# Peptides against a protein of PDB entry 3B8E: the designs that were tried, part 170

Target 1, 230 residues: chain A of PDB entry 3B8E
Amino acid sequence: PFLIFIIANIPLPLGTVTILCIDLGTDMVPAISLAYEQAESDIMKRQPRNPKTDKLVNEQLISMAYGQIGMIQALGGFFTYFVILAENGFLPIHLLGLRVNWDDRWINDVEDSYGQQWTYEQRKIVEFTCHTPFFVTIVVVQWADLVICKTRRNSVFQQGMKNKILIFGLFEETALAAFLSYCPGMGVALRMYPLKPTWWFCAFPYSLLIFVYDEVRKLIIRRRPGGWVE

## One batch from the design tools (peptide; made by RFdiffusion4, then SolubleMPNN)

Design b2_p24_1_s2 (from b2_p24_1, 21 letters changed)
Fold by OpenDDE base, seed 3:
Structure b2_p24_1_s2 (fold): chain B 230 residues (1-230), chain A 24 residues (1-24)
Amino acid sequence: as target 1 above (230 residues)
Amino acid sequence: MEEIEEAEKRALELKELAEKLINS
């Protein structure tokens, strides 16, 4: 999200504290839970790793984890961000280059896409209104990401959901997202204003997209073992 | 005003972090 913030010079879509909540609050428990995942049912049929040729983390895994899935997550967050700003009069095209004027406390006449003037305080309220939905979108997309990371080849339907720690991690990140979204005082403390419950559903298409993408990927791996998508 | 100043501080810290990430 910050790369787009800098490159496009748009208002900040996600606050620092919110990022810390993602990195430390929502990602740690799920990540640890993956260490306790049961081995795939076919693992005993695989040859042992060759220590001379096989890296622990290969470029394919890095590309998948940080490149592909991370991009889909970011797209989901930015979609939610742009929709909320558009509902408040700021169309995506008008946000390009607006950051300088947006963040200037002395400019109180920044115009939206419809010619309405916004004070600095009003702009910051709209900015902070985007933080919570962006965060929630990331969490909802992470549900799918966490589930798909359980296996390399087996479908979730084949492997099942046996890891209780993983289920706890999904519950914990969801509970944290709900707490940060609806607890009184979070608007002041974390600059995360409450969101409408309907905004939780904005991320579901992206979660589904990740799930479908990974199931298709796994299907390809099963049909073509040793392919570049593995 | 304090909330705004803290928001600006956080935004600056994020900008610096992002710049560090881009330049790494």
Scores: peptide ipSAE 0.005, ipTM 0.235, DockQ to the pose 0.018
Fold by OpenDDE base, seed 2:
Structure b2_p24_1_s2 (fold): chain B 230 residues (1-230), chain A 24 residues (1-24)
Amino acid sequence: as target 1 above (230 residues)
Amino acid sequence: MEEIEEAEKRALELKELAEKLINS
């Protein structure tokens, strides 16, 4: 994600501390939950036919799947960021190359897409307003990731929501997102301003996309066992 | 086990990074 900001020269949607809170708080709990669930469902039941090749193939495929999911998560965050900036007058096309002027505290006449001039302080308020929704979008998209990672091959509808650890993970992530979004002082500590409830819904299309993607992936795996998608 | 160890190592590295950032 950070490389996209450097290449596009757009304002940063997340502070370094918020990025770390995402990486630590939202990725670690899911990863632990997934490690426990994967151990129960797939690893204990399948004797590897060839321990070396099947392990390498599975590791590559898992890495590719997580990489793809991570890209969808990033796209969801960026979408939410661009929606909020567009609501504040900054269309995505106008953000290209704007970072230099955006971050310059001496420039107080940065124009939006409608010719309205924005002071440095106003720009930073808008930037910090994007941090919380971006974070929340990642969390909401991770709900889908937690649910899909429960099974490698079975549909979520076939396996059901019986795992208490998954439910706990979903609750914990939601509680963390709510805490970081609405707790007094988080605007100062993490530069995360309170989130409008409507912005939670910006993540849902991407959560749905991940569900659809994973169900399609699982369907392909079921139809073509031993294929490159496995 | 290696994935858990890598996840734990990454979690530890991230925790240390978070602690450095909080203390910075």
Scores: peptide ipSAE 0.000, ipTM 0.188, DockQ to the pose 0.042
Fold by OpenDDE base, seed 1:
Structure b2_p24_1_s2 (fold): chain B 230 residues (1-230), chain A 24 residues (1-24)
Amino acid sequence: as target 1 above (230 residues)
Amino acid sequence: MEEIEEAEKRALELKELAEKLINS
């Protein structure tokens, strides 16, 4: 996602602190939970594979799958970012190349898509208003990611929610997202302004997309064991 | 509705605080 900010030269949707909260706060407990996840029942039943060829294929496929999921997560965050900026008068097309002027504190007449002039302070408020929704979008999309990551082949409906630590991780990251979003002082401390409740729903299509994607992927793997989608 | 109004109120308070910090 950060490469898109550099290439498109758009205002930053995430602050460094928000990134840190994602990496350490939301990802750590889930990552630990996955380490304690019981092996998928079919993995233990698999015959020995060729460790050289099958490892390389699996590593490539895993990297592709995680790359694709990460892309969907990024798209969800960007979508939420663009929605918020559009609600504040900045249409996505006008954000292209705007970063230089956006970040210049001496330019106080940056025009939105409707010709309204925005001061540096106003722009920074809008930018910081995007941080929390972007973060929350990532968290909501991570719900889907965490649920799908526990299994490689089995449907979520087949494996069920057995890992209590994973379930706890989902609640913890949600509670953290709610805390960072709505706790007084977080706007000052973390530059994370409170969310409109409606912005939580911006993530749901992408969470659903991840679920659908992974269920389709798993369905393909089940139908074509040893295929390139595995 | 009350939660939305409270969230909006908090958002406004935070914006005002941010403006004070930026102008500081």
Scores: peptide ipSAE 0.009, ipTM 0.240, DockQ to the pose 0.032
Fold by OpenDDE base, seed 5:
Structure b2_p24_1_s2 (fold): chain B 230 residues (1-230), chain A 24 residues (1-24)
Amino acid sequence: as target 1 above (230 residues)
Amino acid sequence: MEEIEEAEKRALELKELAEKLINS
């Protein structure tokens, strides 16, 4: 996210504090929960692997898969960001290169895509209004990510939702997202303004995309064991 | 104390503006 912000020279979609809340608050508990997930039903049916070659290859493939999921998460966040800015008069095309004028406190006549002028304060409010939905989008997409990460080969429908700690983690991260989004004073303390309930739904297509992607991936792995997709 | 009151006033104005933007 931060690299795209620099390259595109657009307003910052996600604050540093929000990133810390994701990394420490929403990612840690679910990640720990995955360590306590039940072994895959087929784990003992796997042929012995070469411990020297197959570990390294498998770690690389895992890293690539998680990298792709992370890209889908980022795309979801940016989509939500662009939707909110567009609803406030800033079309994505107009945001390109706007950062310099956007962040200048002395420029109070920045025009949106419709010729409406925005003060520095108004622009900063819109920017901070994007932080919470971006965060919430990441959390909603993480629901799918956490569920799919339970298994390498088995479908979610085959493995089931047996890990109570994972379920607790999903509720915890959702509760944290709701707290940060709606608790009075978060706009001042964390620059996270209240989320319009409709913006929660902006993440759902991307959560579905992750589920579809992973189920297709797992289907390929089941059909072609030892392939580069594993 | 005056700086805190000004900061609180600004925070309230920003909150009202944010609520207006969210509700529009």
Scores: peptide ipSAE 0.000, ipTM 0.258, DockQ to the pose 0.044

Design b2_p24_1_s3 (from b2_p24_1, 22 letters changed)
Fold by OpenDDE base, seed 2:
Structure b2_p24_1_s3 (fold): chain B 230 residues (1-230), chain A 24 residues (1-24)
Amino acid sequence: as target 1 above (230 residues)
Amino acid sequence: AKLIEEAEKRALKLKELAEKLINA
């Protein structure tokens, strides 16, 4: 998120403190839960024929899984960010290069895609309005990612919800999202304004799409073991 | 159990950090 902010010069989609909450809070428990579930599903079924090769394969599998999850989460967050800004009159193409004028306190007439002028205060309100939904979208996408990443080959329906650590992680990240979204002072402390309950559902179509995509991917892997989709 | 305890400790630290930031 921060790299795209620098490269594309868009308004900041997520504050630095909120990024730290994601990296240190919401990513850590899911990461631990996935590490344990992969160890249980893939390592316990295959006695390590070669401990060195199997450790390397497992580290590569874990690294690829976390890298893919992080990319999917970022895409989900940016989707919600662009939806909110588009609803407020800022189309995605108009946001490119806008940061310089957006962050300038002396410019009170920044135009949106429809010619509406926005004061600095109004721009910062809409920017900070994006932070909470961006974070919540990451959490809701993590629900799907945690469920689908249980195994690379098995359907969610076949693997089931046996991992208690995974279930605990889902409750923890949801509780953290509720705390950061509704606790008084989060707008000042974290630049996260209170979230309307309807915005929790903004990520659900995206999470469903990822779920369907991953189930189709797993179906292809089951039909063609060792294919390029693995 | 140890992982749950570590997760709870991290959640608590994040809550405490958030509360400190609210009060500062």
Scores: peptide ipSAE 0.000, ipTM 0.243, DockQ to the pose 0.193
Fold by OpenDDE base, seed 4:
Structure b2_p24_1_s3 (fold): chain B 230 residues (1-230), chain A 24 residues (1-24)
Amino acid sequence: as target 1 above (230 residues)
Amino acid sequence: AKLIEEAEKRALKLKELAEKLINA
Protein backbone atom coordinates (compact mmCIF):
# COMPACT_ATOMS: atom_id res chain seq x y z
CA PRO B 1 0.00 0.00 0.00
CA PHE B 2 2.68 2.50 0.96
CA LEU B 3 4.70 1.71 -2.15
CA ILE B 4 1.81 2.60 -4.43
CA PHE B 5 1.33 5.82 -2.47
CA ILE B 6 4.94 6.75 -3.21
CA ILE B 7 4.98 5.59 -6.83
CA ALA B 8 1.63 6.99 -7.91
CA ASN B 9 1.76 10.09 -5.68
CA ILE B 10 -1.85 9.57 -4.67
CA PRO B 11 -3.41 10.83 -1.44
CA LEU B 12 -2.47 8.56 1.45
CA PRO B 13 -4.87 5.61 1.37
CA LEU B 14 -3.93 4.18 4.74
CA GLY B 15 -2.42 5.93 7.72
CA THR B 16 0.74 4.75 9.42
CA VAL B 17 -1.12 3.98 12.63
CA THR B 18 -3.62 1.81 10.81
CA ILE B 19 -0.77 -0.06 9.13
CA LEU B 20 0.73 -0.68 12.55
CA CYS B 21 -2.63 -1.89 13.82
CA ILE B 22 -2.77 -4.36 10.93
CA ASP B 23 0.77 -5.60 11.36
CA LEU B 24 0.78 -5.81 15.13
CA GLY B 25 -2.88 -6.21 15.99
CA THR B 26 -4.64 -8.12 13.26
CA ASP B 27 -1.75 -10.30 12.05
CA MET B 28 -0.24 -11.39 15.35
CA VAL B 29 -3.08 -13.49 16.74
CA PRO B 30 -3.76 -15.12 13.38
CA ALA B 31 -0.07 -15.92 12.97
CA ILE B 32 -0.04 -17.55 16.39
CA SER B 33 -3.21 -19.41 15.54
CA LEU B 34 -1.61 -20.79 12.39
CA ALA B 35 1.43 -21.90 14.36
CA TYR B 36 -0.87 -23.97 16.54
CA GLU B 37 -2.84 -25.27 13.59
CA GLN B 38 -3.02 -29.00 13.56
CA ALA B 39 -0.75 -30.28 10.84
CA GLU B 40 -2.67 -31.46 7.84
CA SER B 41 -2.86 -35.22 8.03
CA ASP B 42 -1.69 -35.56 4.44
CA ILE B 43 1.41 -33.44 5.06
CA MET B 44 2.39 -35.52 8.06
CA LYS B 45 1.89 -38.83 6.25
CA ARG B 46 3.85 -37.97 3.13
CA GLN B 47 7.53 -38.34 3.68
CA PRO B 48 9.38 -36.08 1.30
CA ARG B 49 11.04 -38.17 -1.38
CA ASN B 50 13.93 -35.77 -1.38
CA PRO B 51 13.77 -33.70 1.81
CA LYS B 52 16.13 -31.02 0.55
CA THR B 53 14.64 -30.37 -2.88
CA ASP B 54 11.05 -30.94 -1.84
CA LYS B 55 11.44 -28.53 1.07
CA LEU B 56 12.94 -25.85 -1.16
CA VAL B 57 10.22 -26.26 -3.78
CA ASN B 58 7.55 -26.20 -1.12
CA GLU B 59 8.99 -23.06 0.47
CA GLN B 60 9.07 -21.32 -2.89
CA LEU B 61 5.50 -22.32 -3.68
CA ILE B 62 4.32 -21.23 -0.25
CA SER B 63 6.09 -17.91 -0.69
CA MET B 64 4.51 -17.43 -4.10
CA ALA B 65 1.06 -18.29 -2.80
CA TYR B 66 1.36 -15.89 0.13
CA GLY B 67 2.78 -13.24 -2.17
CA GLN B 68 -0.18 -13.59 -4.49
CA ILE B 69 -2.63 -13.47 -1.59
CA GLY B 70 -0.90 -10.37 -0.27
CA MET B 71 -1.19 -8.76 -3.68
CA ILE B 72 -4.91 -9.52 -3.84
CA GLN B 73 -5.25 -8.11 -0.33
CA ALA B 74 -3.55 -4.89 -1.33
CA LEU B 75 -5.71 -4.65 -4.44
CA GLY B 76 -8.78 -5.03 -2.27
CA GLY B 77 -7.72 -2.15 -0.07
CA PHE B 78 -6.94 0.08 -3.02
CA PHE B 79 -10.22 -0.81 -4.66
CA THR B 80 -12.09 0.38 -1.59
CA TYR B 81 -9.95 3.52 -1.51
CA PHE B 82 -10.62 4.35 -5.15
CA VAL B 83 -14.34 3.66 -4.79
CA ILE B 84 -14.64 6.05 -1.86
CA LEU B 85 -12.67 8.78 -3.57
CA ALA B 86 -14.60 8.32 -6.80
CA GLU B 87 -17.85 8.63 -4.88
CA ASN B 88 -16.53 11.91 -3.50
CA GLY B 89 -15.66 13.24 -6.95
CA PHE B 90 -12.06 12.05 -7.35
CA LEU B 91 -11.69 9.55 -10.18
CA PRO B 92 -8.64 7.26 -10.03
CA ILE B 93 -6.86 8.93 -12.93
CA HIS B 94 -7.26 12.33 -11.31
CA LEU B 95 -5.61 11.12 -8.11
CA LEU B 96 -2.34 10.35 -9.89
CA GLY B 97 0.18 13.00 -8.94
CA LEU B 98 -2.34 14.84 -6.76
CA ARG B 99 -0.58 14.14 -3.43
CA VAL B 100 1.58 17.26 -3.42
CA ASN B 101 -1.37 19.59 -3.84
CA TRP B 102 -3.58 17.41 -1.67
CA ASP B 103 -1.27 17.63 1.32
CA ASP B 104 -0.56 21.35 0.91
CA ARG B 105 -2.58 23.20 3.52
CA TRP B 106 -2.15 26.47 1.67
CA ILE B 107 -3.99 25.18 -1.39
CA ASN B 108 -7.70 25.39 -0.73
CA ASP B 109 -8.93 25.04 -4.30
CA VAL B 110 -7.87 21.54 -5.33
CA GLU B 111 -10.28 20.49 -8.01
CA ASP B 112 -11.88 17.09 -8.25
CA SER B 113 -12.70 15.30 -11.47
CA TYR B 114 -15.85 17.39 -11.82
CA GLY B 115 -14.30 20.80 -11.20
CA GLN B 116 -15.42 21.07 -7.58
CA GLN B 117 -12.95 22.87 -5.37
CA TRP B 118 -11.92 21.26 -2.11
CA THR B 119 -10.42 23.03 0.85
CA TYR B 120 -7.58 21.43 2.76
CA GLU B 121 -9.91 20.49 5.59
CA GLN B 122 -12.43 18.93 3.25
CA ARG B 123 -9.70 16.93 1.51
CA LYS B 124 -8.37 15.65 4.79
CA ILE B 125 -11.83 14.58 5.88
CA VAL B 126 -12.16 12.57 2.67
CA GLU B 127 -8.69 11.11 3.11
CA PHE B 128 -9.39 10.07 6.67
CA THR B 129 -12.72 8.69 5.57
CA CYS B 130 -10.73 6.34 3.33
CA HIS B 131 -8.45 5.08 6.10
CA THR B 132 -11.12 3.17 8.01
CA PRO B 133 -12.61 1.39 4.99
CA PHE B 134 -9.15 0.49 3.76
CA PHE B 135 -8.33 -1.03 7.12
CA VAL B 136 -11.64 -2.87 7.29
CA THR B 137 -11.11 -4.16 3.76
CA ILE B 138 -7.77 -5.60 4.82
CA VAL B 139 -9.39 -7.30 7.80
CA VAL B 140 -12.18 -8.80 5.70
CA VAL B 141 -9.68 -10.08 3.16
CA GLN B 142 -7.63 -11.52 6.00
CA TRP B 143 -10.64 -13.62 6.99
CA ALA B 144 -10.33 -15.50 3.74
CA ASP B 145 -6.56 -15.63 4.02
CA LEU B 146 -6.70 -17.16 7.48
CA VAL B 147 -9.28 -19.71 6.45
CA ILE B 148 -7.33 -20.82 3.37
CA CYS B 149 -4.01 -20.96 5.22
CA LYS B 150 -5.46 -23.63 7.47
CA THR B 151 -4.88 -26.24 4.79
CA ARG B 152 -2.21 -26.97 2.20
CA ARG B 153 -3.90 -29.56 0.06
CA ASN B 154 -7.31 -30.25 1.49
CA SER B 155 -10.27 -27.99 0.92
CA VAL B 156 -11.52 -25.98 3.87
CA PHE B 157 -14.69 -28.01 3.54
CA GLN B 158 -12.77 -31.25 4.00
CA GLN B 159 -10.66 -30.26 6.98
CA GLY B 160 -13.16 -27.98 8.68
CA MET B 161 -12.61 -25.22 11.21
CA LYS B 162 -11.14 -27.17 14.11
CA ASN B 163 -8.66 -24.60 15.37
CA LYS B 164 -10.36 -22.58 18.08
CA ILE B 165 -7.41 -20.20 18.18
CA LEU B 166 -7.91 -19.38 14.52
CA ILE B 167 -11.58 -18.67 15.16
CA PHE B 168 -10.57 -16.46 18.06
CA GLY B 169 -8.17 -14.61 15.78
CA LEU B 170 -10.98 -13.91 13.33
CA PHE B 171 -13.11 -12.45 16.09
CA GLU B 172 -10.21 -10.47 17.53
CA GLU B 173 -9.34 -8.75 14.27
CA THR B 174 -13.02 -8.08 13.59
CA ALA B 175 -13.48 -6.60 17.04
CA LEU B 176 -10.39 -4.44 16.55
CA ALA B 177 -11.75 -3.26 13.21
CA ALA B 178 -15.07 -2.41 14.82
CA PHE B 179 -13.34 -0.60 17.68
CA LEU B 180 -11.17 1.48 15.38
CA SER B 181 -14.11 2.20 13.08
CA TYR B 182 -16.74 3.22 15.60
CA CYS B 183 -15.13 4.16 18.91
CA PRO B 184 -15.40 7.87 19.68
CA GLY B 185 -12.16 9.76 19.24
CA MET B 186 -10.65 7.45 16.62
CA GLY B 187 -11.07 10.14 13.99
CA VAL B 188 -8.89 12.47 16.02
CA ALA B 189 -6.49 9.96 17.52
CA LEU B 190 -5.96 7.59 14.60
CA ARG B 191 -7.33 9.60 11.66
CA MET B 192 -9.94 6.90 11.17
CA TYR B 193 -13.38 8.33 10.72
CA PRO B 194 -16.49 6.24 11.38
CA LEU B 195 -17.34 3.76 8.67
CA LYS B 196 -20.72 3.16 7.14
CA PRO B 197 -21.65 -0.47 7.72
CA THR B 198 -22.15 -0.98 3.98
CA TRP B 199 -18.43 -0.59 3.37
CA TRP B 200 -17.72 -3.83 5.21
CA PHE B 201 -19.14 -5.60 2.19
CA CYS B 202 -16.88 -3.85 -0.30
CA ALA B 203 -14.09 -6.32 0.42
CA PHE B 204 -16.21 -9.45 0.02
CA PRO B 205 -15.51 -9.91 -3.69
CA TYR B 206 -11.81 -9.95 -2.92
CA SER B 207 -12.24 -12.36 -0.05
CA LEU B 208 -14.18 -14.59 -2.39
CA LEU B 209 -11.47 -14.22 -5.02
CA ILE B 210 -8.81 -15.33 -2.55
CA PHE B 211 -10.96 -18.23 -1.46
CA VAL B 212 -11.61 -19.36 -5.02
CA TYR B 213 -7.96 -18.92 -5.92
CA ASP B 214 -6.83 -21.08 -3.05
CA GLU B 215 -9.46 -23.75 -3.61
CA VAL B 216 -8.45 -23.96 -7.28
CA ARG B 217 -4.79 -24.13 -6.27
CA LYS B 218 -5.51 -26.90 -3.80
CA LEU B 219 -7.60 -28.74 -6.36
CA ILE B 220 -4.70 -28.64 -8.81
CA ILE B 221 -2.33 -29.89 -6.11
CA ARG B 222 -4.67 -32.76 -5.31
CA ARG B 223 -5.04 -33.73 -8.95
CA ARG B 224 -1.36 -33.35 -9.78
CA PRO B 225 0.69 -34.27 -6.74
CA GLY B 226 4.24 -32.98 -7.11
CA GLY B 227 3.30 -30.42 -9.72
CA TRP B 228 4.81 -26.95 -9.95
CA VAL B 229 1.70 -25.47 -8.30
CA GLU B 230 2.14 -27.48 -5.15
CA ALA A 1 -25.20 11.98 -13.81
CA LYS A 2 -26.00 9.89 -10.74
CA LEU A 3 -22.33 9.78 -9.77
CA ILE A 4 -22.09 13.55 -10.11
CA GLU A 5 -25.23 14.03 -8.07
CA GLU A 6 -23.97 11.67 -5.40
CA ALA A 7 -20.59 13.37 -5.40
CA GLU A 8 -22.29 16.72 -4.99
CA LYS A 9 -24.37 15.44 -2.09
CA ARG A 10 -21.28 14.07 -0.41
CA ALA A 11 -19.36 17.26 -1.04
CA LEU A 12 -22.15 19.19 0.63
CA LYS A 13 -22.10 16.87 3.62
CA LEU A 14 -18.35 17.23 3.86
CA LYS A 15 -18.66 21.00 3.73
CA GLU A 16 -21.16 20.86 6.55
CA LEU A 17 -18.89 18.59 8.52
CA ALA A 18 -15.89 20.81 7.89
CA GLU A 19 -17.84 23.83 9.04
CA LYS A 20 -18.88 22.02 12.18
CA LEU A 21 -15.29 21.04 12.86
CA ILE A 22 -14.03 24.57 12.30
CA ASN A 23 -16.70 26.01 14.53
CA ALA A 24 -16.25 23.42 17.25
Scores: peptide ipSAE 0.014, ipTM 0.316, DockQ to the pose 0.019
Fold by OpenDDE base, seed 5:
Structure b2_p24_1_s3 (fold): chain B 230 residues (1-230), chain A 24 residues (1-24)
Amino acid sequence: as target 1 above (230 residues)
Amino acid sequence: AKLIEEAEKRALKLKELAEKLINA
């Protein structure tokens, strides 16, 4: 997210506080749940036949898979960001290079794509309005991520949802997201303004995409053992 | 209820941390 902010010079899509909420709030319990799930998963049960080569390959493949999932998560967040800004009059093309004027508190007449003028305060409100849905999008996408991370080979339908810690993690991060999104004072304290409930659903296509991606990946691994996708 | 309570506690800790960072 931050790299795209710098490269495209767009308004900040994800605030520092929101990042902290992800890292410290949503990721801890899920990470613990995954640690327990990994002990039960096929990943830990596979002893490398060659400790030097097979371990390195597996670590690289795991890193690649997480990298790909992370890219899909970021795309989901940016999609939500662009939709919100477009609904407020800022089309994606118009946002390119707008950061300089957007962040200047002395400019109170920044025009949107339709010629509407926005004060600094109004711009910051809409910017901060994007932070919460970005966060919520990440949480919703993480549902799929956590579920698919249970195993590298078996489908979710085969492995099931037996890990109570994982289920607890999913509810915890969702409850945290709801609290941060709707609790009074979060807009002032955390710059996380309330969301319309519709924004929770905006991430669902990306959760589905991750799920489909991983199921296809796992299917390939099962049918073609020893492939680079494993 | 327990999940919500835990989430609220974590959110409060994050709020306090954020406030400290903003005021530092």
Scores: peptide ipSAE 0.005, ipTM 0.290, DockQ to the pose 0.079
Fold by OpenDDE base, seed 3:
Structure b2_p24_1_s3 (fold): chain B 230 residues (1-230), chain A 24 residues (1-24)
Amino acid sequence: as target 1 above (230 residues)
Amino acid sequence: AKLIEEAEKRALKLKELAEKLINA
């Protein structure tokens, strides 16, 4: 999120504190939970790999998996961000390069895509209105992501949700999202304005898409063992 | 154990990065 803010020079989609809450509050417990995930029944049937040649943890595969997952999550958040800004008169194309004028407190006549002038205060309200939905979108996408990441080959329906730490992580993420979205003072403290309950559902299509994608991927792996998808 | 250790190391790095970003 922050990288796209710098590269595209768009208004800040997610505050630094909220990024911290994601990285530390939402990602840490799930990441630990995955380390304690019960081995897949098919993995347990595999012959032990040579510990000298076969790194148990393919650092590249893990890095790629987390990197791809993080990118998909960010895309979901940015979708929500662009929708909110478009509803407030700022089309995505107009946001490119706008940061310089957007963040300038001395410019009180920044025009939107429709010629409406926005004061600095009004712009900051719209920016902060994006922070909470972005965060919530990440959390909702993480629900699907955490569930799919616990297995490589088996369907979620086959493996089940046996990891209590993973379940705890899902509840923690949801509770944190609710706290940051609805607790009084978060608008001042974290620059996260209260979220309309309807925005929780904005990320559900993305979560469903990720879930379906992973189930299809796992189905392909099961049907074609040793394929490039493994 | 190695996955946990790597996750902890990543979490620590993210925490440090985050603290730097908050203070910047």
Scores: peptide ipSAE 0.000, ipTM 0.229, DockQ to the pose 0.039; fails the geometry check

Design b2_p24_1_s4 (from b2_p24_1, 22 letters changed)
Fold by OpenDDE base, seed 5:
Structure b2_p24_1_s4 (fold): chain B 230 residues (1-230), chain A 24 residues (1-24)
Amino acid sequence: as target 1 above (230 residues)
Amino acid sequence: DELEKKAEERALELLELAKKLIEE
């Protein structure tokens, strides 16, 4: 997200504190859950015939899968960001290169795509309005990520939702997102303004996309054991 | 209820940590 912010020179879509909350709050429990499940699965895995090659391939595949999921997650966040700004009069094309003027406190006449002038304060309100939905989008997409990462080869429908740690992780992420989104004072303290409940649903298509992607990936792995996707 | 309470406690801890980091 930060790289796209610099390259595209667009207003900041996600605050540093929000990023910290994602890294420390939302990603940690899932990572621990996955580490435990991997440990359990490795205990259940029959000794790999070639422990060195099989570990390396598995680590590369996991890394690539997480990279792809992370990219879809980022796209979901940016989509939410662009939708919010477009609803406020800033079309995506107009945002390109706007950062310099956007962040300048002395410029109070930044025009949107429709010629409406925005004060510095108004622009910052819109920017901070984007932070919470972006965060919530990430959390909702992480629901799908947690569910799909629980299984490497089996469909979610085969393994089911029996992992209590996964359920706890989903609950913790959701509770944290709700707390940060709706707790009074978060707009001042964390620059996260309250989110309309409808924005929780904006991320669902991306969660579904991740789910479909992983199910297709797993289907390919099951049909072609030993392929590059394993 | 216990899970909700734990989640709330963790959220509060993270919020306090975030506030501390902002003040520093």
Scores: peptide ipSAE 0.005, ipTM 0.246, DockQ to the pose 0.090
Fold by OpenDDE base, seed 4:
Structure b2_p24_1_s4 (fold): chain B 230 residues (1-230), chain A 24 residues (1-24)
Amino acid sequence: as target 1 above (230 residues)
Amino acid sequence: DELEKKAEERALELLELAKKLIEE
């Protein structure tokens, strides 16, 4: 998200504090939960044929898969960001290169896509309105990511959700998102304004996409064991 | 400080809106 902010020179979609909340708050418990996940069938039983080469290849494949998932997560967040800004009169194309003027407090006549002028204060309110939905979108997408990460080869339907710690992690992450979104004072303290409940659903298509992607990947792995996708 | 105050006011408005939406 921050890289896109720099490259596209758009208004900041996600605040630094919010990023820290994601990194420290939402990822830690799930990561711990995965450490206690029951071994997937066949993974622990299958010895690597060539420990040196197979480990490296497997790490690369995992990295690529998670990289792709991460891109989908980012796209989900940006989608929500662009929708909110569009609803406030800023179309995505208009946001490109707007950051410099957007962040300048002395410019109070920044025009939206429809010619409406926005003061610095108004712009910052809109910007901060995007932070919470972006955060929530990431959380919702992370639900899918967390669930799919528990297995490499088996479908979620085959492995099931037996890890109670994993389930707890999902609830904790959701509770944190709700707290940050709706607790009074978070708008001032964290620049995370309250979120309309409808915005929680903006991430669902992307979560579904991640599930579909992972299931397809796993299906390919199962059908072609030792293939390039494994 | 004024910006923060305005932001807080806006946040409260949004919170009220959210509450209304939840009640629907």
Scores: peptide ipSAE 0.008, ipTM 0.299, DockQ to the pose 0.030
Fold by OpenDDE base, seed 2:
Structure b2_p24_1_s4 (fold): chain B 230 residues (1-230), chain A 24 residues (1-24)
Amino acid sequence: as target 1 above (230 residues)
Amino acid sequence: DELEKKAEERALELLELAKKLIEE
């Protein structure tokens, strides 16, 4: 998020502290959940390969897959961000290069895409309004990520949902999202204003997209072993 | 505002670090 913020010179979509909460708070339990996931049946049946060459290739491919999922997560967050700003009169194209004026407290007449002038305080309210739904979007997308990443090759339907820690991780992540979104003081502490429940649904298409993406990926891996999608 | 500036600085640092890692 910060890289896009700097490169595109758009208003900050997510605060630093909130990003840290994602990295340290929301990702830890899922990571632990994955560590305790049952071994895939196909992994256990694999013939021994050259541990030096094949492990390196496999690790690279896994890293690429996680990178792709991360990109989809980011896209989901930014989509929600742009939707909120568009609803408030700021179209995505108009946001390009706007940061300098947006963050200047002495400029109180920043125009939106429709010529409406916004004070500094009004702009910051809109900006901080974006932080919460961006975060929530990431969490909802992480639901799918957590479910799909428990397996590398097998479908979620094949592996099942037997890991109690995984289920706990889903609830914990959801509870954290609710806490950060609705607990009093989060607007001051994290610049996260309360979110309407409707915005939770904004992330669902992206969660579904990740799910479909992973299932298709896994299907390809099963049909074409040794492909680049592994 | 101070937090945003600090965030920007950190992001730039991370970008530089990432560039170094890619070059290695």
Scores: peptide ipSAE 0.000, ipTM 0.249, DockQ to the pose 0.016
Fold by OpenDDE base, seed 3:
Structure b2_p24_1_s4 (fold): chain B 230 residues (1-230), chain A 24 residues (1-24)
Amino acid sequence: as target 1 above (230 residues)
Amino acid sequence: DELEKKAEERALELLELAKKLIEE
């Protein structure tokens, strides 16, 4: 999110503190949960045939998979961001290059896509209104990500939810999202204004997309054991 | 900057709490 903010010169879609909450609060427990996950099958107990080549291939595949999932997560967040700004009069095309004027507190006549002038305070309210939904979108998408990362080959329906730490991770992510979204003072402290409950549902299509993508991937792996898709 | 530090501290506290809950 921050990289896109810099590259596109758009208003900041997600605050630095919120990014830290994602990295430390939502990603840490899931990562730990995966470390304690039981071996999926006896195949996981087999030593690599060639430790040098097989390790490199696996690292590349894991990196690509996480990169793709992370990109889908970011797209979900940005979708929510652009929808909220569009509802407030700022179309996506108008946001390109607007950052300099947007962040200037001395400019109080920034025009939206419809010619309405916005004060600095009004612009910041709209910006901070985007932070919470962006964060929540990431959390909701991470539900699917965490579940799919539990296994390499087996479907979620086959493996089940046996890891208590994984379940705790899902709960922690949800609780953190609720806390940051609805706790009084978060708008001032974290630049995250309260979220309307309806915005929780905007991320579900992306969660479903990730789930379907991974199930299809795993299905291919099951049908072609030892393929490069692993 | 102070708010960022405070948020980081709170995030760390939450993480510690989560770790304690996992150990129970």
Scores: peptide ipSAE 0.000, ipTM 0.246, DockQ to the pose 0.039

